# Peptides against a protein of PDB entry 5Z08, part 21

Target 1, 168 residues: chain A of PDB entry 5Z08
Amino acid sequence: RQKDEWAKKTSSLMKQLDWFIGEHLGAMLAAEELGGPVVGELMEIDPDDLSAGFNAHGKLKKATSQPDLDRRQRRIDDIWGPQDEQGQAHKRKRGADEALAASAEMRDLIEQLMNKLVEAGGDNSATYVEIPRESAAARFLVRSKVAMFHPNDARRLRLVDFGRDLDD
Target 2, 222 residues: chain B of PDB entry 5Z08
Amino acid sequence: GLPRLIDAIEEASKIPAKRRQTPIKPTIEKLTTHLYTHGASPDSLLRLADLLTLRNHLDQASLAAITRNLYPSSTVSDEVVLRFIGALGHGQLKPTLALQALFLRWLVMVYHLLENPGVLGQVYGVLFDLLDTAAIRPQLCHLLALVTRRKHVRPFRIQAILTLSRQTGGDPNLTGLLRVFKNYYPEIIVGDATKGRASAFKHPDPQWRQHLDEIQQRRSEA

## One batch from the design tools (peptide; made by RFdiffusion4, then SolubleMPNN)

Design b1_p9_5_s2 (from b1_p9_5, 6 letters changed)
Fold by OpenDDE base, seed 4:
Structure b1_p9_5_s2 (fold): chain B 168 residues (1-168), chain C 222 residues (1-222), chain A 9 residues (1-9)
Amino acid sequence: as target 1 above (168 residues)
Amino acid sequence: as target 2 above (222 residues)
Amino acid sequence: SLAEEIASL
């Protein structure tokens, strides 16, 4: 009974987290990836604003007609590229795509982190996920004190194990 | 104990070698032996950092010997870190570049013992602006590789590394640092600069690491 | 699934 209630509560929390990631956090993470404000400084970002990109100060750029460059190159150009005005329509789709990509990255990262925590069976050294990059998602989890980087390797991330403090 | 040895060296450091009544070398040897055996407490580390970084009458061999044996017995405070960072660069009042390279190497080797690793991130600009100093560049790049976070990876710094890499003919340490930057922004077009050999930033001294671990373990058992 | 693994703890 208690395990079932805990499982239900956990499932409910995961659904709420998934909702929060999809509805709010994904756009904010995408904005941070595009050189916008850090998550928590701006609570609501329109996906259309993401399409315009951000200047070096995290301010919204006016929409420019950039060709269908690789998403990575687009992110660089949005963060560091000149404030050109052209190409709004391809950019709106891009902003939505960046929010979706950020949401997917956050979901995948959380899943990997939890899976590693379970697999480790209490060995803290085995709880690290290798991350390909320090994403806005990874930084958000660290700022939220949900995850920690390995002290010697910023490519390794693990969940903060709050559960161990309950068994002691 | 260690405090008394530091007292004796501090007093001797105020006096030119030619005017000392007693040779300092035996006292330095006692200090380095003590440091090797027991490490330095946070308070002792601060005092030793001042001896190493402030202009005094100690010879370079003595300063290097102390630095090579500067094992922390516990943590390294922000104040200790800032003493070493403040000693970096060019100036008549600053330590030699050879000694600065040893300080940077030390910071790399004790990075995991910092009370606040974020302190190095706060002085990131100071460290980064010294990359043009060839004598300290290898150790500086290694330290920056540990310290770098996304907030530090800015367009002007990327361009600065790229420019300096071109100017140096592709210094492997700069290539290594640029790979660290690319971990935060995979999309950084590091043109021909990354095609070269990069430093792997391996631990500078495995024996020193092992001995540090032994000193740290003894404290956890006490 | 993540939820199943958490439920198995």
Scores: peptide ipSAE 0.015, ipTM 0.279, DockQ to the pose 0.029
Fold by OpenDDE base, seed 2:
Structure b1_p9_5_s2 (fold): chain B 168 residues (1-168), chain C 222 residues (1-222), chain A 9 residues (1-9)
Amino acid sequence: as target 1 above (168 residues)
Amino acid sequence: as target 2 above (222 residues)
Amino acid sequence: SLAEEIASL
């Protein structure tokens, strides 16, 4: 009974995760792979940018001096701005294709990580997946504290075992 | 009804504002009026969450207006919650940080209506890792204050908040979150970081709460 | 599918 409820909850969560990957995360990861803003990256918030504060209306006070904020806002505006129909269709298609590719990569990576975790039988040394590259997917999982790189080998990634904390 | 308004907005959202044959603003106003009067059903909430979180051609003012009037008439599903969580952070396809702050504020205001509050606890790490994003930090800290359980209060997260608190000059929201952490582990040495003013995480909008309660009461009488 | 694999655990 409890195992079945757990299995149902896990299945539901995985369906939600799969949906999340497909509908949202894949596109964001694709944007990262394409040199867009990193998904959940701590942009090195320059401590000085943190100090500029938000006005009472939640708008970033334009720090007058740094031209790069205007470039980022322009890039956001260029991304959301009126693109020509053909350029929008091609960017949408390319963005969709890249999002699908990123979604597939994330799904595959999660699957491999989970499989290795199960196969390892509690041996943390055996839980590492060898990754061909530091993908946006891999980086996202590490940033989210869901995965960890091997301390000596950035090509090896494992899931963080949260279950061990339940037995303590 | 509400579904037809959503249909019209969904179709309009596919088209750039300059190419729309009909202004969308009147339809948005009808939608927001309907939402204010009747709230949104679970199905309507999901559709609206997609409109709010997915990249489309709706203007930020319209998205913000919908979000500000997003009164649930019933419960809020895990799926709806996850739509909003998925929209958080930096990304070209993500909503603006201003809109994300409104989503987080909304989640705070509807937290008591979540079908499964535990869903937010499952994505706690994702939420926590966004604390460095100053634009959403106030609402994010408030949400985390609601969501935090003992299992989430880990040494690395304590240290992360302490570090970020130092870097931000003692953000009251971070101080408030540290106090929540300290409630679970009183032995946490928070040092001078907690001597400052902490946010009390009061309800963001009492009028919105009152109106939500009125909408919820009408459902209980039906 | 990932969902099927997790359901098999």
Scores: peptide ipSAE 0.016, ipTM 0.291, DockQ to the pose 0.022
Fold by OpenDDE base, seed 5:
Structure b1_p9_5_s2 (fold): chain B 168 residues (1-168), chain C 222 residues (1-222), chain A 9 residues (1-9)
Amino acid sequence: as target 1 above (168 residues)
Amino acid sequence: as target 2 above (222 residues)
Amino acid sequence: SLAEEIASL
């Protein structure tokens, strides 16, 4: 009974999360990736804490694909440029595509984080997902206190295990 | 070919204009025509970047003409980018501020062709510290608007822009950059500094962009 | 899908 209720609640939460990602969060994350507003007003992220995890080794993997750079320039133009009708239609289509991409990235990241948590079998050291870049999705999860970076490697992200705090 | 034209210009660049046996202008015109038609390979871009950024005896009009026709046929290497960044600022060995503005404009226009866009993020501080230089500020703010990531938006930089904005009477380019910063931190209290017209950071030259796209397409088909 | 995986838990 309790397991079934938990499964139902979890399924419901996942559906709600998927909906939230698709309908709201994806667009906001896409906006953030394109230099729009950050999702969530978390003032307290000392950027130095994030910088400590980015090893100074100059092989910054292409954090942004060439398409993303052109997309950002277009977004600046879309925000502050002359709003002609054609610009609005292109903005809507591109915004939808970016929102879909951000939604997919967020879903994939959550999936990887959950899979690693399950696979680790309680070993916190094994729960880290290697992230290719500091995405808006990754930052959002950290800001929301759902995920945390490895203290020595900001390319490693794990879910916060809320279950341990309940059993203590 | 393009390498031979560059060779001739490199040699001529070592000699003062008054001491040249032949006018360089026809060779510059051939170079710019070639660049306009075919673009520059990565190797040619590096050589041209050196010609543009190192002190030589080329006239400003020739340097500007080369820069205006500096279409990459492929990607832009970190080394090429760093040549242009190294040429920025004040100094007797540095290019004129007018030419630096053209370099920044060029970097904006080719930003999508950078092999590693992250290279500009690594030199973000160098770029940011030049914001007080009025002659390059418009293009610099535009480039920074493209380059800025959350990691670059620091309290001291926010304060620096706010201070400079006040000192400049609300330069629209600084207001535009501050809006980019505020996008990363909505809670940034910009006060009256964001009141006013901000630059939209539109593409500097749509025709140049179109022509660049044509050059890039020809390479993908070859 | 993430939803299917969680439904299987």
Scores: peptide ipSAE 0.016, ipTM 0.258, DockQ to the pose 0.021
Fold by OpenDDE base, seed 1:
Structure b1_p9_5_s2 (fold): chain B 168 residues (1-168), chain C 222 residues (1-222), chain A 9 residues (1-9)
Amino acid sequence: as target 1 above (168 residues)
Amino acid sequence: as target 2 above (222 residues)
Amino acid sequence: SLAEEIASL
């Protein structure tokens, strides 16, 4: 009974996490990978906002109607692609594709981290996942104190085992 | 030879200084003299990287002396690089920030000897996220100036440098790094914060470079 | 699936 309730709760949490990754975190991670704000400073990035690009302050340019301050900030938009309607549609599509890619990368990374934790059977030395690059996903997990790098190898990442600290 | 000196230091590093039967300083001096004369092989570099980056009972002066004499006789492997990168940042198990600054300086000075310079590009964000740490920022900016490619120049990193530059009152190392970013994207609007003096990222130690070149030449003749 | 693996623990 308790094991089944735990399994159900864990399954529910994983579904919620998957939803959160797909609906919110993926876009934020994509924004970070594309040069947007660090995840946690901007909690809500609309995928439509990813297409607008980021100003020199790392804030999404709201299409604010005020004309003159817009000219210097427009140069950053001009830097990152043509403002033509086709360029905006391409930017939106690219932004959506990047959000999907970031979501997939985060899901895969979490899956690998969890699998290694389970396979290790309590051996902390065996819990490391090799990462091909330092991604926004990896950085997010480390900043969130959910994961940690190997102290001597920045290509190796593991989950923080919070369960062991309760028994000591 | 060098392996036996490293063996002795590794064994001594496991024991607190007060409990050692023999002083380690003479062995450290022999090691640093050997390194200065012959350099370190790839295998010796890895062992020394572990001694420098892992928590042990060696004193800071000894660790700094080894780092200052850490001349590669050949190439520097990805594994050695990753040991030093993994040692960066805050934490109880991390080396002191002063020692981390020496590691970053070393990476700058041996950058041309890396087997795969791309390895630093793969951990670019780890390096970049440490820019707020004032004690290592000068050497970190210099390393990033060498490592930065177009793919790393992203709007959030531009903004992060701009924000940090404002917060630091225009650190010349940050201004220097931002100039490197501008080489890839000339259109980057660098606000008034960058009108200040920028670091030129000159080689940290020309004498060290010259001595490294002498060690490297001896191996090519052997 | 990750959920199935966690449920198998």
Scores: peptide ipSAE 0.015, ipTM 0.276, DockQ to the pose 0.017

Design b1_p9_5_s3 (from b1_p9_5, 6 letters changed)
Fold by OpenDDE base, seed 5:
Structure b1_p9_5_s3 (fold): chain B 168 residues (1-168), chain C 222 residues (1-222), chain A 9 residues (1-9)
Amino acid sequence: as target 1 above (168 residues)
Amino acid sequence: as target 2 above (222 residues)
Amino acid sequence: DLAEEIASL
C-alpha cells in the first residue's frame, strides 16, 4: 500500500516534471543557452523570443542589422535569418528545436542523475554523473539546489540527497 | 523639519509597536515625503543610517520605505557608508538580508556622491567575503564592480569567484564581476564559468537617479 | 519562484 502510493506519487511527479520541462523549462533553458535570461529571472519566455535571440544584456535583440561577428551572434543570426515570413518560420522552428533540445538534455540529465543515485546504493562517491559540458540544464539544477558539482571536478554532477536530511 | 521627524522616530523605535501610544506610520510617511522632496543632509543621513542599521522596534516596511527614499541632498560621508557596510552579513543584531540588499542598492545609486569612494576599497575584503550570501549577491556584485581596482584583483579572489560561480551554477552577477576582474588582468582564464550570461550592472532605478539629480541640482542653485 | 516549485516536486 505505501509503496504503491509512493510509486503513484513518484509517477505523478515525474509526469508533472516532464510536462514542466516540455512546456516551460525547455524554452527557458534554451534561452539561457542562447545568452538569454538565466532561468528564473524571466518567468515568461515566449518560444518566439528565443528565435529573436538575446543581446549581451540578455534582453531580446530587436532585429538590428549590424552583424556582430561573435559565434553566439552567428547562432542568433542563423536563428535570425532575413525578416521575411520564411525567415520568421525558420526562426520559430529553430527556437522550437532549441527548446526541444534543451528539454531532452534536461530529461536525460535528470534520468542519469537519478539512475546513478539508485545504482550507488548509498555510496555518495558513486552518485556522480559525468557531464560533457556545463549546460544550462546542469547550471539550473545546481542553482536550484537539486544537484551539486563535485568539489574538485566540475564535470561531475550529483543529486542532492534530500532524504538523508529528513532522517537525521 | 527633518530633524524633528527623526527625533520622533528615534523615540518610537525604542518602544515595541504594541506599547506605542501613537502609530508611527504617519510620522514615517511624513519623513519619507520630506526625504523625497528635499533629501537628507549629511547629519540627517547619519541619524537615518543608525535607525536603519541598528536593531530597534521599527517594522521592516518602515525601514524599507526610509531606505527607498534616502536621497542625499549633499555628499555621503565615510561614516554613513561604514554604518551600512557594518550592517551587512549574518547575525541576530544585523538587519534582514532583504534590507541589506536595499542598503547595497542604495550604495550603488549614491556611489558618485561619496565624499571618499576609496572607503569602499578599504573594506573591499568585507564586501567580497559576503559573496556567498545569495540574497545580497546581485547588489554586492554591482557594488564590487564599481569599487574593484587592480589592487583588489588577487589570485585567491579570482579562484574564490570561480569556485562560487561553479557552486551557484554560474550566477550572472559573479560572471559580471569576473569580467570586471578580467578588465584588469586579461590573461585570467575564466574557463567555462564565463560562458554564461553576465550581469551588465545597469543602474538599479533610473527614476530614482533622475530624482536624485533633481535634488542635487536644487542644492547647487541655493 | 521556479526553484520553490522544483523543490516542491
Scores: peptide ipSAE 0.008, ipTM 0.466, DockQ to the pose 0.021
Fold by OpenDDE base, seed 2:
Structure b1_p9_5_s3 (fold): chain B 168 residues (1-168), chain C 222 residues (1-222), chain A 9 residues (1-9)
Amino acid sequence: as target 1 above (168 residues)
Amino acid sequence: as target 2 above (222 residues)
Amino acid sequence: DLAEEIASL
């Protein structure tokens, strides 16, 4: 009974999470991957400042005419920009594709992290997932304090075990 | 009825204002009047949450008017809550910060009607990480003050709120939140950051509360 | 919080 209720709650939460990833988080992650605002780092990116693009430090670049910034900004505008008619269909599709890709990456990463947590049976050393890159998804999970990097290896990510704090 | 009004607004929301054959304002007014009189059912509330949180062609005034009249006739589901939480933060697909502040205010005002208040505790970190956003901070601190439990008061969050309090020159809302933290851990050295004026986190709109209570009472009698 | 949602799993 309690396990079934827990399983139902877990399933409901996973559905809500999946929805959140698909509808909201994926687009934000895609924006971060494209050099947009860091997901959950509320850089005071004024919507107007999003148009200026981000420097290598994630800070808003002043509108300096550098052509490569225009491509990233175009990609952000393609993902997040207002839906104007003709050119926006391609922008929408690309933005949607990037958001879908980011959503898929986040889902896969969460799944791997959860699977490793379950498989580890309480051994924290076995809970690490090897990540091929520091993705926006990985960074988001770390910033959200969901996950943590291995202290000595930034390619290893694990879920934060919140359950252990109940036994203490 | 309310579903038909929502249908009409959903259809209108897909079309840019300049291309609409009919003004949406009269339909919004009918919706808000209906919401004010009867409240929103759980199903209607979810549909309205989607209209408010998803990018569409509705004007900010209409979205704000709907939000200000978003009286639940019943409970508020986790799904509805998560729609509003998912709409928070920066991004071009996100609602405006002004609208986000209204959503947070709404969550504060309907907190006692949540089917599962624990859902906000599950998204505590997401909410906490938004504290640097000045435009939503007052309502966010109020919501966090309601949501905060001992498990959320962690050393890193204590340090984060202290740091942010220093950086903001002692924002009264942050001071209020620090006091909530201190209630769980009295030993927290809050230093001079708590000597300032703290927000009391009073109900944002007593008239709205009273009207909500009237809507809720009518349901219990039916 | 995706964290707490995942942690609640």
Scores: peptide ipSAE 0.010, ipTM 0.292, DockQ to the pose 0.043; fails the geometry check
Fold by OpenDDE base, seed 3:
Structure b1_p9_5_s3 (fold): chain B 168 residues (1-168), chain C 222 residues (1-222), chain A 9 residues (1-9)
Amino acid sequence: as target 1 above (168 residues)
Amino acid sequence: as target 2 above (222 residues)
Amino acid sequence: DLAEEIASL
């Protein structure tokens, strides 16, 4: 009975987490990877906002029609893609693709971290996952105090074991 | 040989200085002399990186002396690099910020000997997020200036440096890093922050470079 | 704070 309730609660939490990653967190992580704000500074990033890109200040470019912005700032906009309708469609598609990629990276990272925690059987040295890069996902987990880097290897990440602090 | 000196120091590092039977200073001096003369092999570098980055009972002067004489005789592995990167930042288990600054300086000076320079690019964000730490900022900016590629130059990082530059009153090292960013995106409006004095990121120690080159050359002839 | 919200999960 208690095991089944725990399993149901865990399953429900995992579904909620998966939903949250897909609907919200993925876009925010993608925004950070694309040079937007750090996850948590902007709580709601529409994938459409990702397509608009971020200014040098990490703020969403409002589609302000004002033509007089200095020719030099236009070159940043040109590097981030043409303003034409085709360019907007390509930007929207790219923004969606980046959000999906970020969501997948986050899911995979969480899965690896959880699997290593289970496999380690209480050996903290065995709980580390090797990460190929410092991603927005990895940074987010560390900032959230959910994960930590190995003290001697910035490519190794593990979950924070909150359970040990409860037994003391 | 060098391995035996490292063994002795490793054992001594486990014991508080007041409880050691013999002073470690003579052994540290032998180690630093050996490193100065012959450099460190990849295996020795890894062991020394652990001694430098792990919390132990070695005194700061000894750790600094080892770091200042940490001449690679060969290449520097990703593992060695990652030990030093992992030792950066704030924390009770981390080395002092003064020692971290020496590690960053070392990484700058041996950058051309890295087996995979791309390893630093993979941990770029870890390095970048430490820019607010004033004690390591000069060396960190220099390292980032070497490591930065187009993929790292992102709007949020540009803004972060600009903000930090304003907060610091235009730190020349941050201005230097912004100029590196501008090389990848000339259109970056860095405002008045780049009009100030910028660090040129010159080699930190030309004599150390020359001595490293001599050590490296002796290996190529052997 | 999203971090607090996630930590509360």
Scores: peptide ipSAE 0.008, ipTM 0.284, DockQ to the pose 0.029
Fold by OpenDDE base, seed 1:
Structure b1_p9_5_s3 (fold): chain B 168 residues (1-168), chain C 222 residues (1-222), chain A 9 residues (1-9)
Amino acid sequence: as target 1 above (168 residues)
Amino acid sequence: as target 2 above (222 residues)
Amino acid sequence: DLAEEIASL
C-alpha cells in the first residue's frame, strides 16, 4: 500500500515535471543556450518569443507588430544563419525546434541522473553521470541545488541526495 | 652598456642562485635603472624577452622588476610579441601566471609600438582560449579588446564568453569584451550578462605611459 | 523562484 502510494506520487510528480519542462523550461533553456538570459532571470519565454530575440539587456523584445525594428535583436543563429527571406516562419520553427531540443536534453539528463541514483544503491561515488558538455540543463540543475558537479571533474554530475539528511 | 648587463644576467640565469659566486641583485638593479633611463633597443628587447619567458634560474622578483621597466626605445618586433604570447598558459616550462599577467599588461601598454599589430590578430585564438584562466583574465580581456576585429567575432566565441560570464558571476572584464564584440555586431544578444558593470579598459599605468613617451621622444630627436 | 519550486518537487 505505501509503496504503491509512493509510486503513484512519484509518477504524478514526474508527469508534472515533464509538463513543466515542455511548456516552460525548454524555451528558457533554449534561450540560455542561444546566449540569452539565464534561466530564472526571464520567466515565461514563449517559444514564439524566442524568435524575436533579446535586447542588449537580455530582455525579450516584445514582438512589436513592426517587422523592421525586430530585425536588430536577432538571435545568434538568426545573425549568422543563412539570410533566406523566408525568415519569420523559419525563425519560429527554429525557435520551436530549439525549445524541443532543450526539453529533450533536460529530460534525458534528469532520467540519467535518476537512473544512476537508483543503480548506485546508496554509493555516492557511483551516482555520477558523465555529461558531454556543460549545458544550460546541467547548469540549471546545479543552480537549483538539485544536482552537483564532482569536485574534481566538471564532466561528472550527480543528484543531491535530499533523502539522507531526513533520517538524521 | 645594456648589452654587457644582459650578458651578465644571461650567464647568471644559467646557474642556481645558491651556486652563484656573485649576487645578481646589483646587476638587475643596474639593468632596470638603465632600462628606465634609456629603454631597450629591438635587439635588447628580444634578449630580455628570452630571459623573461624561457625557464631559467632568475627569481620571480627580478623577472617582475625587468618586466616593469621594459620600456621599448623604438618599435616592438613580431618576434618579441610571439615570445610573450608563447609564454602564456599552463605548463611546467611556462612562467608563473602572475608574470604572464605582467606580460599581457606590457603588451597592452606597448600595443601602439608594435611593428605589426596584425600579429596579435593571427594568434587571437590562442589568447581567446585562455579566458578561463582567472589570474590573467583582466589583462587578457584588455588586450583582446584592443586586438578584436570583425573577423574574430564569431558565434562560438560569443557563446563562449556568455557561458564564461555566467560561470564567473558576470566578470566585468568579460562584460567589457562582450561590449567590444557588440560594437561589431550590434544585434548580438548579450543577455543580462551586460546589465552588470563592465570594465572600461583604461590604460593600466598612466605614469608608465608618460615615461614611455619621453623615451620614445628622445629617440626621434637623435 | 523557479529553482525553489523545482527543489520543492
Scores: peptide ipSAE 0.008, ipTM 0.315, DockQ to the pose 0.053

